# Ledger of designs, part 25: peptides against a protein of PDB entry 2XVC

Target 1, 50 residues: chain A of PDB entry 2XVC
Amino acid sequence: ITERELLDYIVNNGGFLDIEHFSKVYGVEKQEVVKLLEALKNKGLIAVES

## One batch from the design tools (peptide; aimed at target 1 G15 D18 E20 L37)

Design b2_p30_3_s4 (made by RFdiffusion4, then SolubleMPNN; from b2_p30_3, 11 letters changed)
Fold by OpenDDE base, seed 1:
Order: sequence, then structure tokens, then C-alpha cells
Structure b2_p30_3_s4 (fold): chain B 50 residues (1-50), chain A 30 residues (1-30)
Amino acid sequence: as target 1 above (50 residues)
Amino acid sequence: KDKLVLRPTNHPNAEEIYEKGKEKLKELLS
């Protein structure tokens, strides 16, 4: 999965992300999801608000 | 735990999306 694909997922999921659920459903390691989130955050594309 | 509410900061509907995420979290925790 790419950063853009993850961002699109977040948008389409109403801003909600369950990392464990996502990992299980899409077969992406949790560490990879976190890495992508960090990249998105560092680029100013997302803000973690909870 | 692993549940996050995120704001897609550059999206034109960022606020609405963020609010939806808050609602989803509330539903799961209720």
C-alpha cells in the first residue's frame, strides 16, 4: 500500500482508522501502517487529533 | 489502543471528515 492509498482509505473511512483492524483485513503489517502514517503526518497531509 | 481519528488537513472537507471520525469512535466505545 502507498501513502496515497492509505490517505484515500482514511478519507473514505470518515477519518477513522483502526490500525489493528486494517492490518488484519488488508494484510499490511502494523509497523508499515504506522510508517505510512508518520510520513503523511510529516508531510502535513494528516493530523492525529485523538 | 490502535483506534485513531484523523484530520486530512489539506482536504476541502477536512472538518466534516474529522467529525465523522469522532462519531465512529464514539459508536465503537458506546
Scores: peptide ipSAE 0.735, ipTM 0.927, DockQ to the pose 0.918
OpenDDE base, seeds 2, 3, 4, 5: peptide ipSAE 0.734, 0.734, 0.734, 0.734; ipTM 0.927, 0.927, 0.927, 0.927

Design b2_p30_4 (made by RFdiffusion4)
Pose (drawn by RFdiffusion4):
Structure b2_p30_4 (pose): chain A 50 residues (1-50), chain P 30 residues (1-30)
Amino acid sequence: as target 1 above (50 residues)
Amino acid sequence: SIREYLEERMEEKVPLHIEVTEEGYEYLEE
């Protein structure tokens, strides 16, 4: 998936992401989800919590 | 680092709460 798709998903999910659940449902490797989150964080597009 | 933090939280199966910045909304509107 693209960074835009993950960001859209996060916004539509109320700013919440369970990596384990997301990987299971959408079939994206956990490390790939982490890689996409890092790119979003480094572009200043998201503020990660917890 | 942020990559190490994300990997640690993923291994610990801790769900993330995320705040989208104004830049994030602007990016989605593009």

Design b2_p30_4_s1 (made by RFdiffusion4, then SolubleMPNN; from b2_p30_4, 12 letters changed)
Fold by OpenDDE base, seed 5:
Structure b2_p30_4_s1 (fold): chain B 50 residues (1-50), chain A 30 residues (1-30)
Amino acid sequence: as target 1 above (50 residues)
Amino acid sequence: SILEELEKKAENEEPLKIKVTEKGYEYLKE
């Protein structure tokens, strides 16, 4: 999965992302999802809410 | 870094709430 694809998923999922669920459904390692999220955040494309 | 917090959320199977910025939306539009 690419950064763009993950971002698109987040938008289409109302801004919610369950990493465990996503990993199971799409066969992507949890650490890879986290890596992509950090990249998106560092590029200023997303912010993770507290 | 948000790495540790994200990993904790993943371990607890808690969904993250993510804000897509204006820059993010423009990125997708391109």
Scores: peptide ipSAE 0.627, ipTM 0.895, DockQ to the pose 0.817
OpenDDE base, seeds 1, 2, 3, 4: peptide ipSAE 0.626, 0.627, 0.626, 0.626; ipTM 0.895, 0.896, 0.895, 0.895

Design b2_p30_4_s2 (made by RFdiffusion4, then SolubleMPNN; from b2_p30_4, 10 letters changed)
Fold by OpenDDE base, seed 1:
Structure b2_p30_4_s2 (fold): chain B 50 residues (1-50), chain A 30 residues (1-30)
Amino acid sequence: as target 1 above (50 residues)
Amino acid sequence: SIREELEEAAKKKIPLKIKVTEKGYEYLKE
């Protein structure tokens, strides 16, 4: 999965992301999802709300 | 670090609320 694809998923999922769920459903390693999220955040494209 | 926080979320199955920035939306338009 690409950064763009993950970002698109996030948008279409109302901004919510369950990494474990996503990993199981889409067959993407959790480490890869984390890596992509970090990249998106570092590029200023997303912010993780807490 | 953000990496560590995300890894913890992944391990604990914590759903994340992600805010897509204006820059993020512009990126998707490109």
Scores: peptide ipSAE 0.687, ipTM 0.913, DockQ to the pose 0.859
OpenDDE base, seeds 2, 3, 4, 5: peptide ipSAE 0.684, 0.685, 0.685, 0.684; ipTM 0.912, 0.912, 0.912, 0.913

Design b2_p30_4_s3 (made by RFdiffusion4, then SolubleMPNN; from b2_p30_4, 10 letters changed)
Fold by OpenDDE base, seed 1:
Structure b2_p30_4_s3 (fold): chain B 50 residues (1-50), chain A 30 residues (1-30)
Amino acid sequence: as target 1 above (50 residues)
Amino acid sequence: SIREELEKKAEKKEPLKIKVTEKGYEYLAE
């Protein structure tokens, strides 16, 4: 999965992302999802609300 | 680090609430 695809998924999912669920459904390692999120955040494309 | 924080959240099996910035929406529109 690409950064663009992940961002698109987040938008279409109302801004919510269950990393474990996503990993299971799409067969993407959790580490890879985290890596992509980090990239998106560092590029200023997202902000994680916590 | 952000990586470490995200990993911790992932292990807790809780959904993340993510805000897409204006820049993010512009990025998708390209």
Scores: peptide ipSAE 0.691, ipTM 0.909, DockQ to the pose 0.877
OpenDDE base, seeds 2, 3, 4, 5: peptide ipSAE 0.689, 0.689, 0.689, 0.685; ipTM 0.908, 0.908, 0.908, 0.906

Design b2_p30_4_s4 (made by RFdiffusion4, then SolubleMPNN; from b2_p30_4, 10 letters changed)
Fold by OpenDDE base, seed 2:
Structure b2_p30_4_s4 (fold): chain B 50 residues (1-50), chain A 30 residues (1-30)
Amino acid sequence: as target 1 above (50 residues)
Amino acid sequence: SVREELEEKAEKKIPLKIKVTEKGYKYLEE
């Protein structure tokens, strides 16, 4: 999965992301999702609120 | 760290609330 795809998912999911659920559904390791989120944040595309 | 916090939430199955910035929305529209 790409950063763009993850960002798109987040938008379409109302800004909510359950990493565990996402990992199971899309077959992406949780750590990979975390890495992508970190990248998105570092690029100023997202902010983690909670 | 951000990664550490995210890892913790992932392990605890805590849903994250992500704010998409204006830059983020523009990025998707480009």
Scores: peptide ipSAE 0.627, ipTM 0.897, DockQ to the pose 0.900
OpenDDE base, seeds 1, 3, 4, 5: peptide ipSAE 0.627, 0.625, 0.626, 0.627; ipTM 0.897, 0.897, 0.897, 0.897

Design b2_p30_5 (made by RFdiffusion4)
Pose (drawn by RFdiffusion4):
Structure b2_p30_5 (pose): chain A 50 residues (1-50), chain P 30 residues (1-30)
Amino acid sequence: as target 1 above (50 residues)
Amino acid sequence: SEEMELARERAEELKEEDPDRRALAIENLT
């Protein structure tokens, strides 16, 4: 998936992401989800919590 | 703000059940 898709998903999910659940449902490797989240964080597009 | 509170609660609840769970509350800054 693209960074845009993950961001759209996060916004539509009320700013929440369960990596384990997401990886299971959408078939994206956990490390690929993490990689996409780091790119979004480093571009200043998201503030990560918890 | 309400969405962020709910996202934090959901992330905390999942981590109370399993501390190794990677549940995240994420604020969109765009």

Design b2_p30_5_s3 (made by RFdiffusion4, then SolubleMPNN; from b2_p30_5, 13 letters changed)
Fold by OpenDDE base, seed 3:
Structure b2_p30_5_s3 (fold): chain B 50 residues (1-50), chain A 30 residues (1-30)
Amino acid sequence: as target 1 above (50 residues)
Amino acid sequence: DEKLKKAKEKAKKLKAEDPSRRALAIKDLT
């Protein structure tokens, strides 16, 4: 999965992300999801609110 | 932002049900 694909998922999911659920459904390791989120955050593309 | 508010609510509810759950509310800045 790419950063853009993850971002699109988050947006389409109303900003909500359950990492465990996402990992199970899309077959992406939880640590990879976190890595992508950190990249998005560092690029100023997202803000994690809670 | 009502969408973000709902995301926060979902994250909060899921964490209340399972404290180990990594549920997030994320704002798209693009």
Scores: peptide ipSAE 0.731, ipTM 0.928, DockQ to the pose 0.898
OpenDDE base, seeds 1, 2, 4, 5: peptide ipSAE 0.729, 0.729, 0.728, 0.731; ipTM 0.928, 0.928, 0.927, 0.928

Design b2_p30_5_s4 (made by RFdiffusion4, then SolubleMPNN; from b2_p30_5, 13 letters changed)
Fold by OpenDDE base, seed 5:
Parts: sequence; structure tokens; C-alpha cells
Structure b2_p30_5_s4 (fold): chain B 50 residues (1-50), chain A 30 residues (1-30)
Amino acid sequence: as target 1 above (50 residues)
Amino acid sequence: SEKLEEAKKRAAELKAKDPSARALAIKDLR
């Protein structure tokens, strides 16, 4: 999965992300999801609010 | 943002049910 695809998913999901659920559905390791989120955050594309 | 508040609520609810859950509310800054 790409950063863009993850961001699109998050937006389409109303900003909510259950990492466990996402990992199971898309077959992406939880640590990979976190890595993508960190990249998005570091690029100023997202803010993690909770 | 009402959308963001709902995401926060969903994340909080999941964490309340499962303290180990990794649930987030995320704002798109684009």
C-alpha cells in the first residue's frame, strides 16, 4: 500500500483508523501502517489527533 | 470539525473497549 492509498482510506473512513482492523483487511503489517503514518505526518499531510 | 470529533469518538470508544487497541483520529492537512 502507498501513502496516498492509506491517506485516501483514512479520509474515506471519516478520519478514523483502526490499525488492527486495517492490517487484517489489507494484509499490511501494523508496523508498516505506523511507518506510513509517520511518513505522512512528517510530510505535513496529516495530523494525528488522538 | 464535526467529522474529526466523530473520528475521535470512535477511536475513544474502541480504546475504552480494548485498552490495547491502536485506533486513531486523523486530520487531512492537504
Scores: peptide ipSAE 0.728, ipTM 0.926, DockQ to the pose 0.888
OpenDDE base, seeds 1, 2, 3, 4: peptide ipSAE 0.726, 0.726, 0.726, 0.727; ipTM 0.926, 0.926, 0.926, 0.926

Design b2_p30_6 (made by RFdiffusion4)
Pose (drawn by RFdiffusion4):
Structure b2_p30_6 (pose): chain A 50 residues (1-50), chain P 30 residues (1-30)
Amino acid sequence: as target 1 above (50 residues)
Amino acid sequence: SFANKLFIKSGSGKYFHEDPEGVKEALESL
């Protein structure tokens, strides 16, 4: 998936992401989800919590 | 590094419902 798709998902999910659940439902490797989150964080597009 | 369950805010630290324009700009940037 693209960074845009993950960001859209996060916004539509109320700013929440369960990496384990997301990987299971959408078939994206956990490390790929983490890689996409890091790119979003480094572009200043998201503030990560917890 | 990231936790298994994350709570995420816009780049300005606001909740996405509080930061519609920041969300719009973030999506357009991609």

Design b2_p30_6_s1 (made by RFdiffusion4, then SolubleMPNN; from b2_p30_6, 9 letters changed)
Fold by OpenDDE base, seed 5:
Structure b2_p30_6_s1 (fold): chain B 50 residues (1-50), chain A 30 residues (1-30)
Amino acid sequence: as target 1 above (50 residues)
Amino acid sequence: SFADKLKIKAGDGKPFSEAPEEVKKALESL
């Protein structure tokens, strides 16, 4: 999965992301999801709550 | 874990649906 694909998912999911759920459904390792989120955050494209 | 549940906003802290065009352009550039 790419940063763009993850971002599209988040947007289409109303801004909500359950990493555990996402990992199970899409077969992406949790650490990979976190890595992508960190990249998006560092680019200033997202802000994370919770 | 509840720690896995995140609410993601645009970089300016607003919902993506309310994001300004400059943010939308940045998102599309990925």
Scores: peptide ipSAE 0.531, ipTM 0.854, DockQ to the pose 0.695
OpenDDE base, seeds 1, 2, 3, 4: peptide ipSAE 0.531, 0.529, 0.529, 0.530; ipTM 0.855, 0.855, 0.855, 0.854

Design b2_p30_6_s2 (made by RFdiffusion4, then SolubleMPNN; from b2_p30_6 with N4D F7K S10H S12N Y15E H17K)
Fold by OpenDDE base, seed 4:
Structure b2_p30_6_s2 (fold): chain B 50 residues (1-50), chain A 30 residues (1-30)
Amino acid sequence: as target 1 above (50 residues)
Amino acid sequence: SFADKLKIKHGNGKEFKEDPEGVKEALESL
């Protein structure tokens, strides 16, 4: 999965992301999801609120 | 480590649906 695909998912999921759920459904390692989130955050594209 | 359940907004703190042009711009930048 790419940063673009993950951001698109988050946007279309109302800004909600359940990493455990996402990992299970899409077959992406949790650490990979976290890595992508960190990249998006470092680019100033997202803020993690809770 | 990250919590499993996260609420995520634009980097500017707005909800994504409040700033659709910002979403477009963000996606185009990737």
Scores: peptide ipSAE 0.704, ipTM 0.919, DockQ to the pose 0.885
OpenDDE base, seeds 1, 2, 3, 5: peptide ipSAE 0.702, 0.703, 0.703, 0.703; ipTM 0.919, 0.919, 0.918, 0.918

Design b2_p30_6_s3 (made by RFdiffusion4, then SolubleMPNN; from b2_p30_6, 9 letters changed)
Fold by OpenDDE base, seed 4:
Structure b2_p30_6_s3 (fold): chain B 50 residues (1-50), chain A 30 residues (1-30)
Amino acid sequence: as target 1 above (50 residues)
Amino acid sequence: SFADKLRILHGDGKPFEESPEGVKKALESL
């Protein structure tokens, strides 16, 4: 999955992301999801509230 | 676990729905 695809998912999911759920559904390693989130955050595109 | 459940905001700290242009620009930049 790409950063764009993940961001699109998050936006369409009301800003909620369950990493465990996402990992199971999309077959993406949790570490990869976190990596993508960090990239998005470092680009100033997202902020994590929780 | 609870650590898996995240609430994610636009980079400006606001909900994505409150930053439609920001989201558009963000997506275009990727």
Scores: peptide ipSAE 0.674, ipTM 0.904, DockQ to the pose 0.712
OpenDDE base, seeds 1, 2, 3, 5: peptide ipSAE 0.673, 0.672, 0.670, 0.673; ipTM 0.904, 0.904, 0.903, 0.904

Design b2_p30_6_s4 (made by RFdiffusion4, then SolubleMPNN; from b2_p30_6, 12 letters changed)
Fold by OpenDDE base, seed 4:
Structure b2_p30_6_s4 (fold): chain B 50 residues (1-50), chain A 30 residues (1-30)
Amino acid sequence: as target 1 above (50 residues)
Amino acid sequence: SFADKLRILAGNGKPFSEAPEEVAKALASL
């Protein structure tokens, strides 16, 4: 999965992301999801509320 | 774990639904 694909998913999911659920459904390792999130955050493209 | 459930906002800290321009700019940069 790419950063763009993850961002698109999050936007389409109302800004909600359940990493465990996402990992199970899309077969992406949790650490990979976190890596992509950190990249997006560090680029200033997203902010994590919680 | 509880930390698996996250609320993600646009780069400017607003909900994506309230920041369509921010979303567009973000997607354009990727």
Scores: peptide ipSAE 0.738, ipTM 0.924, DockQ to the pose 0.733
OpenDDE base, seeds 1, 2, 3, 5: peptide ipSAE 0.737, 0.737, 0.738, 0.738; ipTM 0.924, 0.924, 0.924, 0.924

Design b2_p30_7 (made by RFdiffusion4)
Pose (drawn by RFdiffusion4):
Structure b2_p30_7 (pose): chain A 50 residues (1-50), chain P 30 residues (1-30)
Amino acid sequence: as target 1 above (50 residues)
Amino acid sequence: IDAESKYHIEVTEKGKEYLEEEREKEHEEE
């Protein structure tokens, strides 16, 4: 998936992401989800919590 | 970022602007 798609998902999910659940449902490797989150964080597009 | 965790994420003002701009580009293309 693209960074845009993950960001859209996060917004539509009320700003929440369960990496384990997301990987299971959407078939994206956990490390790929992490890699996409880091790119979003480094572009200043998301503030990560917890 | 841990691969085995749950995260609450806030979209920054920069992130909101980015989404608006990208959605406008998609609308123009359609």

Design b2_p30_7_s1 (made by RFdiffusion4, then SolubleMPNN; from b2_p30_7, 15 letters changed)
Fold by OpenDDE base, seed 1:
Structure b2_p30_7_s1 (fold): chain B 50 residues (1-50), chain A 30 residues (1-30)
Amino acid sequence: as target 1 above (50 residues)
Amino acid sequence: LDPNSKYKIKVTEKGKEYMKKRKEEEEKKK
């Protein structure tokens, strides 16, 4: 999954992301999801609210 | 970030613009 694809998912899911759920559904390793999120955050593309 | 956690995430305006640009780039590369 690409950073843009993860962003699309986040937007389409109302901003909510359950990493465990996402990992299971989309077959992406949890650590990979975290890696992508960290990259997005560091680029200022997302803000983690809770 | 915790791999076992649930989050509420805000996509910034920069993020939204990024999405548009990257999508356009991906389509151009096809």
Scores: peptide ipSAE 0.669, ipTM 0.893, DockQ to the pose 0.748
OpenDDE base, seeds 2, 3, 4, 5: peptide ipSAE 0.668, 0.668, 0.668, 0.668; ipTM 0.893, 0.893, 0.893, 0.893

Design b2_p30_7_s3 (made by RFdiffusion4, then SolubleMPNN; from b2_p30_7, 15 letters changed)
Fold by OpenDDE base, seed 1:
Structure b2_p30_7_s3 (fold): chain B 50 residues (1-50), chain A 30 residues (1-30)
Amino acid sequence: as target 1 above (50 residues)
Amino acid sequence: LDPDAKYKIKITEKGKEYLKERKEEEEKLK
């Protein structure tokens, strides 16, 4: 999965992201999801809340 | 970030512009 694809998912899911759930459904390693999120965050494209 | 966490993600204005630009690029390339 690409940064763009993850970003699209986030948008389409109302901003909510359950990493464990996403990993299971899309077959993406949790580490990879985190990596992509970090990239998006570092680029200033997203703000993460929790 | 925590790999076992649930997050609420906000798309920044920069992010929104990014999405717009990428969409336009994809349209041009297809």
Scores: peptide ipSAE 0.612, ipTM 0.870, DockQ to the pose 0.923
OpenDDE base, seeds 2, 3, 4, 5: peptide ipSAE 0.610, 0.610, 0.612, 0.612; ipTM 0.869, 0.869, 0.870, 0.869

Design b2_p30_8 (made by RFdiffusion4)
Pose (drawn by RFdiffusion4):
Parts: C-alpha cells; sequence; structure tokens
Structure b2_p30_8 (pose): chain A 50 residues (1-50), chain P 30 residues (1-30)
C-alpha cells in the first residue's frame, strides 16, 4: 500500500492503528507498515503516540 | 501494537481537529 492509503486509513479509523490487526486484515507485512509509518512521521504528517 | 496517530497535515484543518478530538476522547475514556 501507499503512504497516502495508510494515512487515509488512519484518519478514517479515528487516528488509530493496530499494526497486528492491520497486517492480518490487509495483508501488509508488519515491517512494511512500520516503514510507511516512519515515512509519514518523518514528513511531519503524523504524530505517533503510545 | 496499538497506536494513536494524530494527523498534522495532508487534510483540511477541520478534519485534523475532528480526528484529534476523537483521539482525546478515547484516551480519556481508557
Amino acid sequence: as target 1 above (50 residues)
Amino acid sequence: SKLYIRPLAGYPQSVIEEVNRKIDERKEEE
């Protein structure tokens, strides 16, 4: 998936992401989800919590 | 594996503010 898709998903999910659940449902490797989250974080597009 | 993620950019400001209110409400309930 693209960074835009993950960001859209996060916004539509109320700003919440369960990496384990997301990987299981959408078939994206956990490390790929983490890689996309880091790119979003480093572009200043998201503030990660917890 | 559970994260709260606040959108800072990439959307109209009203959408960012709404998502941030939802996160705050959910964290207070927890």

Design b2_p30_8_s1 (made by RFdiffusion4, then SolubleMPNN; from b2_p30_8, 13 letters changed)
Fold by OpenDDE base, seed 2:
Structure b2_p30_8_s1 (fold): chain B 50 residues (1-50), chain A 30 residues (1-30)
Amino acid sequence: as target 1 above (50 residues)
Amino acid sequence: SRLYLRPLAGLPQETIDRVQAIIDEKKAAE
């Protein structure tokens, strides 16, 4: 999965992401999901609210 | 493990729908 795909998923899901759920359902390691989120955050594309 | 993430860039809805369809198809194939 790419950064763009994850960003689009987040937007489509109303801004919510369950990392455990996403990892299990879409076959992406939790560490990889976190890595992609860090990249999106560092690029100023998302802000972590809670 | 649920997070709320605020997107800071707008995306075309068509692009969002297309990407989500690809993700859903991957899930269905497993």
Scores: peptide ipSAE 0.329, ipTM 0.787, DockQ to the pose 0.315
OpenDDE base, seeds 1, 3, 4, 5: peptide ipSAE 0.325, 0.327, 0.327, 0.328; ipTM 0.787, 0.786, 0.788, 0.791

Design b2_p30_8_s2 (made by RFdiffusion4, then SolubleMPNN; from b2_p30_8, 11 letters changed)
Fold by OpenDDE base, seed 1:
Structure b2_p30_8_s2 (fold): chain B 50 residues (1-50), chain A 30 residues (1-30)
Amino acid sequence: as target 1 above (50 residues)
Amino acid sequence: SKLYLYPLAGYPQEVIEKVRKIIEEEKKKE
């Protein structure tokens, strides 16, 4: 999965992400998802809130 | 719990604001 694909998913999912769920459904390691999120954040494409 | 992600760039402003609104509504349900 690419950064753009993950960003598109987030937007289409109402702006939230369940990493555990995403990992299981899409077969992407949780660590990889986190790395992509960090990249998106560092590029100023997303802001993270928990 | 859910991780909320606000898009800041790469989309039309209307989309960004729509997502922000959706997130806020979801947070109220928690």
Scores: peptide ipSAE 0.149, ipTM 0.644, DockQ to the pose 0.820
OpenDDE base, seeds 2, 3, 4, 5: peptide ipSAE 0.143, 0.128, 0.053, 0.057; ipTM 0.635, 0.622, 0.523, 0.525

Design b2_p30_8_s3 (made by RFdiffusion4, then SolubleMPNN; from b2_p30_8, 13 letters changed)
Fold by OpenDDE base, seed 4:
Structure b2_p30_8_s3 (fold): chain B 50 residues (1-50), chain A 30 residues (1-30)
Amino acid sequence: as target 1 above (50 residues)
Amino acid sequence: SRLYLRPLAGVPQEVMDKVREIIEERKRKE
C-alpha cells in the first residue's frame, strides 16, 4: 500500500482509522501503517485529532 | 484503537479518483 492509497481509505472512511482492523483486513503490518500516517502528517495531508 | 484523522483540503478530488481506480483495478486482477 502507498501513501495515496491510505489517504484514499481515510477519506472514504470519514477520517476514521482502526490500525488493528486495517492491518488484518488489508494485510499491512501495523508498523507500516503508522509509518505511512506519519508521512501523510509531515506532508500536511492529514491532521491527527484523536 | 480507533483514530480520527482529518484530511486537509490540499488534495484534489481528481487525484483521489485516480487512486481509487487503481485500487479497484488491482483488486480485480488479484
Scores: peptide ipSAE 0.328, ipTM 0.785, DockQ to the pose 0.291
OpenDDE base, seeds 1, 2, 3, 5: peptide ipSAE 0.326, 0.326, 0.319, 0.321; ipTM 0.784, 0.784, 0.779, 0.781

Design b2_p30_8_s4 (made by RFdiffusion4, then SolubleMPNN; from b2_p30_8, 14 letters changed)
Fold by OpenDDE base, seed 5:
Structure b2_p30_8_s4 (fold): chain B 50 residues (1-50), chain A 30 residues (1-30)
Amino acid sequence: as target 1 above (50 residues)
Amino acid sequence: SKLYLYPLAGLPQETIDKVKKIIAEKKAKE
């Protein structure tokens, strides 16, 4: 999965992401998801709230 | 873990506002 694909998923999912769920459903390692999120954040494309 | 992710760039403001609204609704229901 690419950063753009993950960003598109986030937008289409109403800005919500469950990392555990996403990992299971899409077969992406949790650490990879986190890595992509951090990249998106660092690029100023997303802000994170938990 | 569960995260709420706000798009900040590359999207129409209307889309951003919709996302923020959805996030707010989810937060209120927790």
Scores: peptide ipSAE 0.364, ipTM 0.775, DockQ to the pose 0.858
OpenDDE base, seeds 1, 2, 3, 4: peptide ipSAE 0.310, 0.330, 0.332, 0.376; ipTM 0.756, 0.765, 0.765, 0.788; seeds 1, 4 fail the geometry check

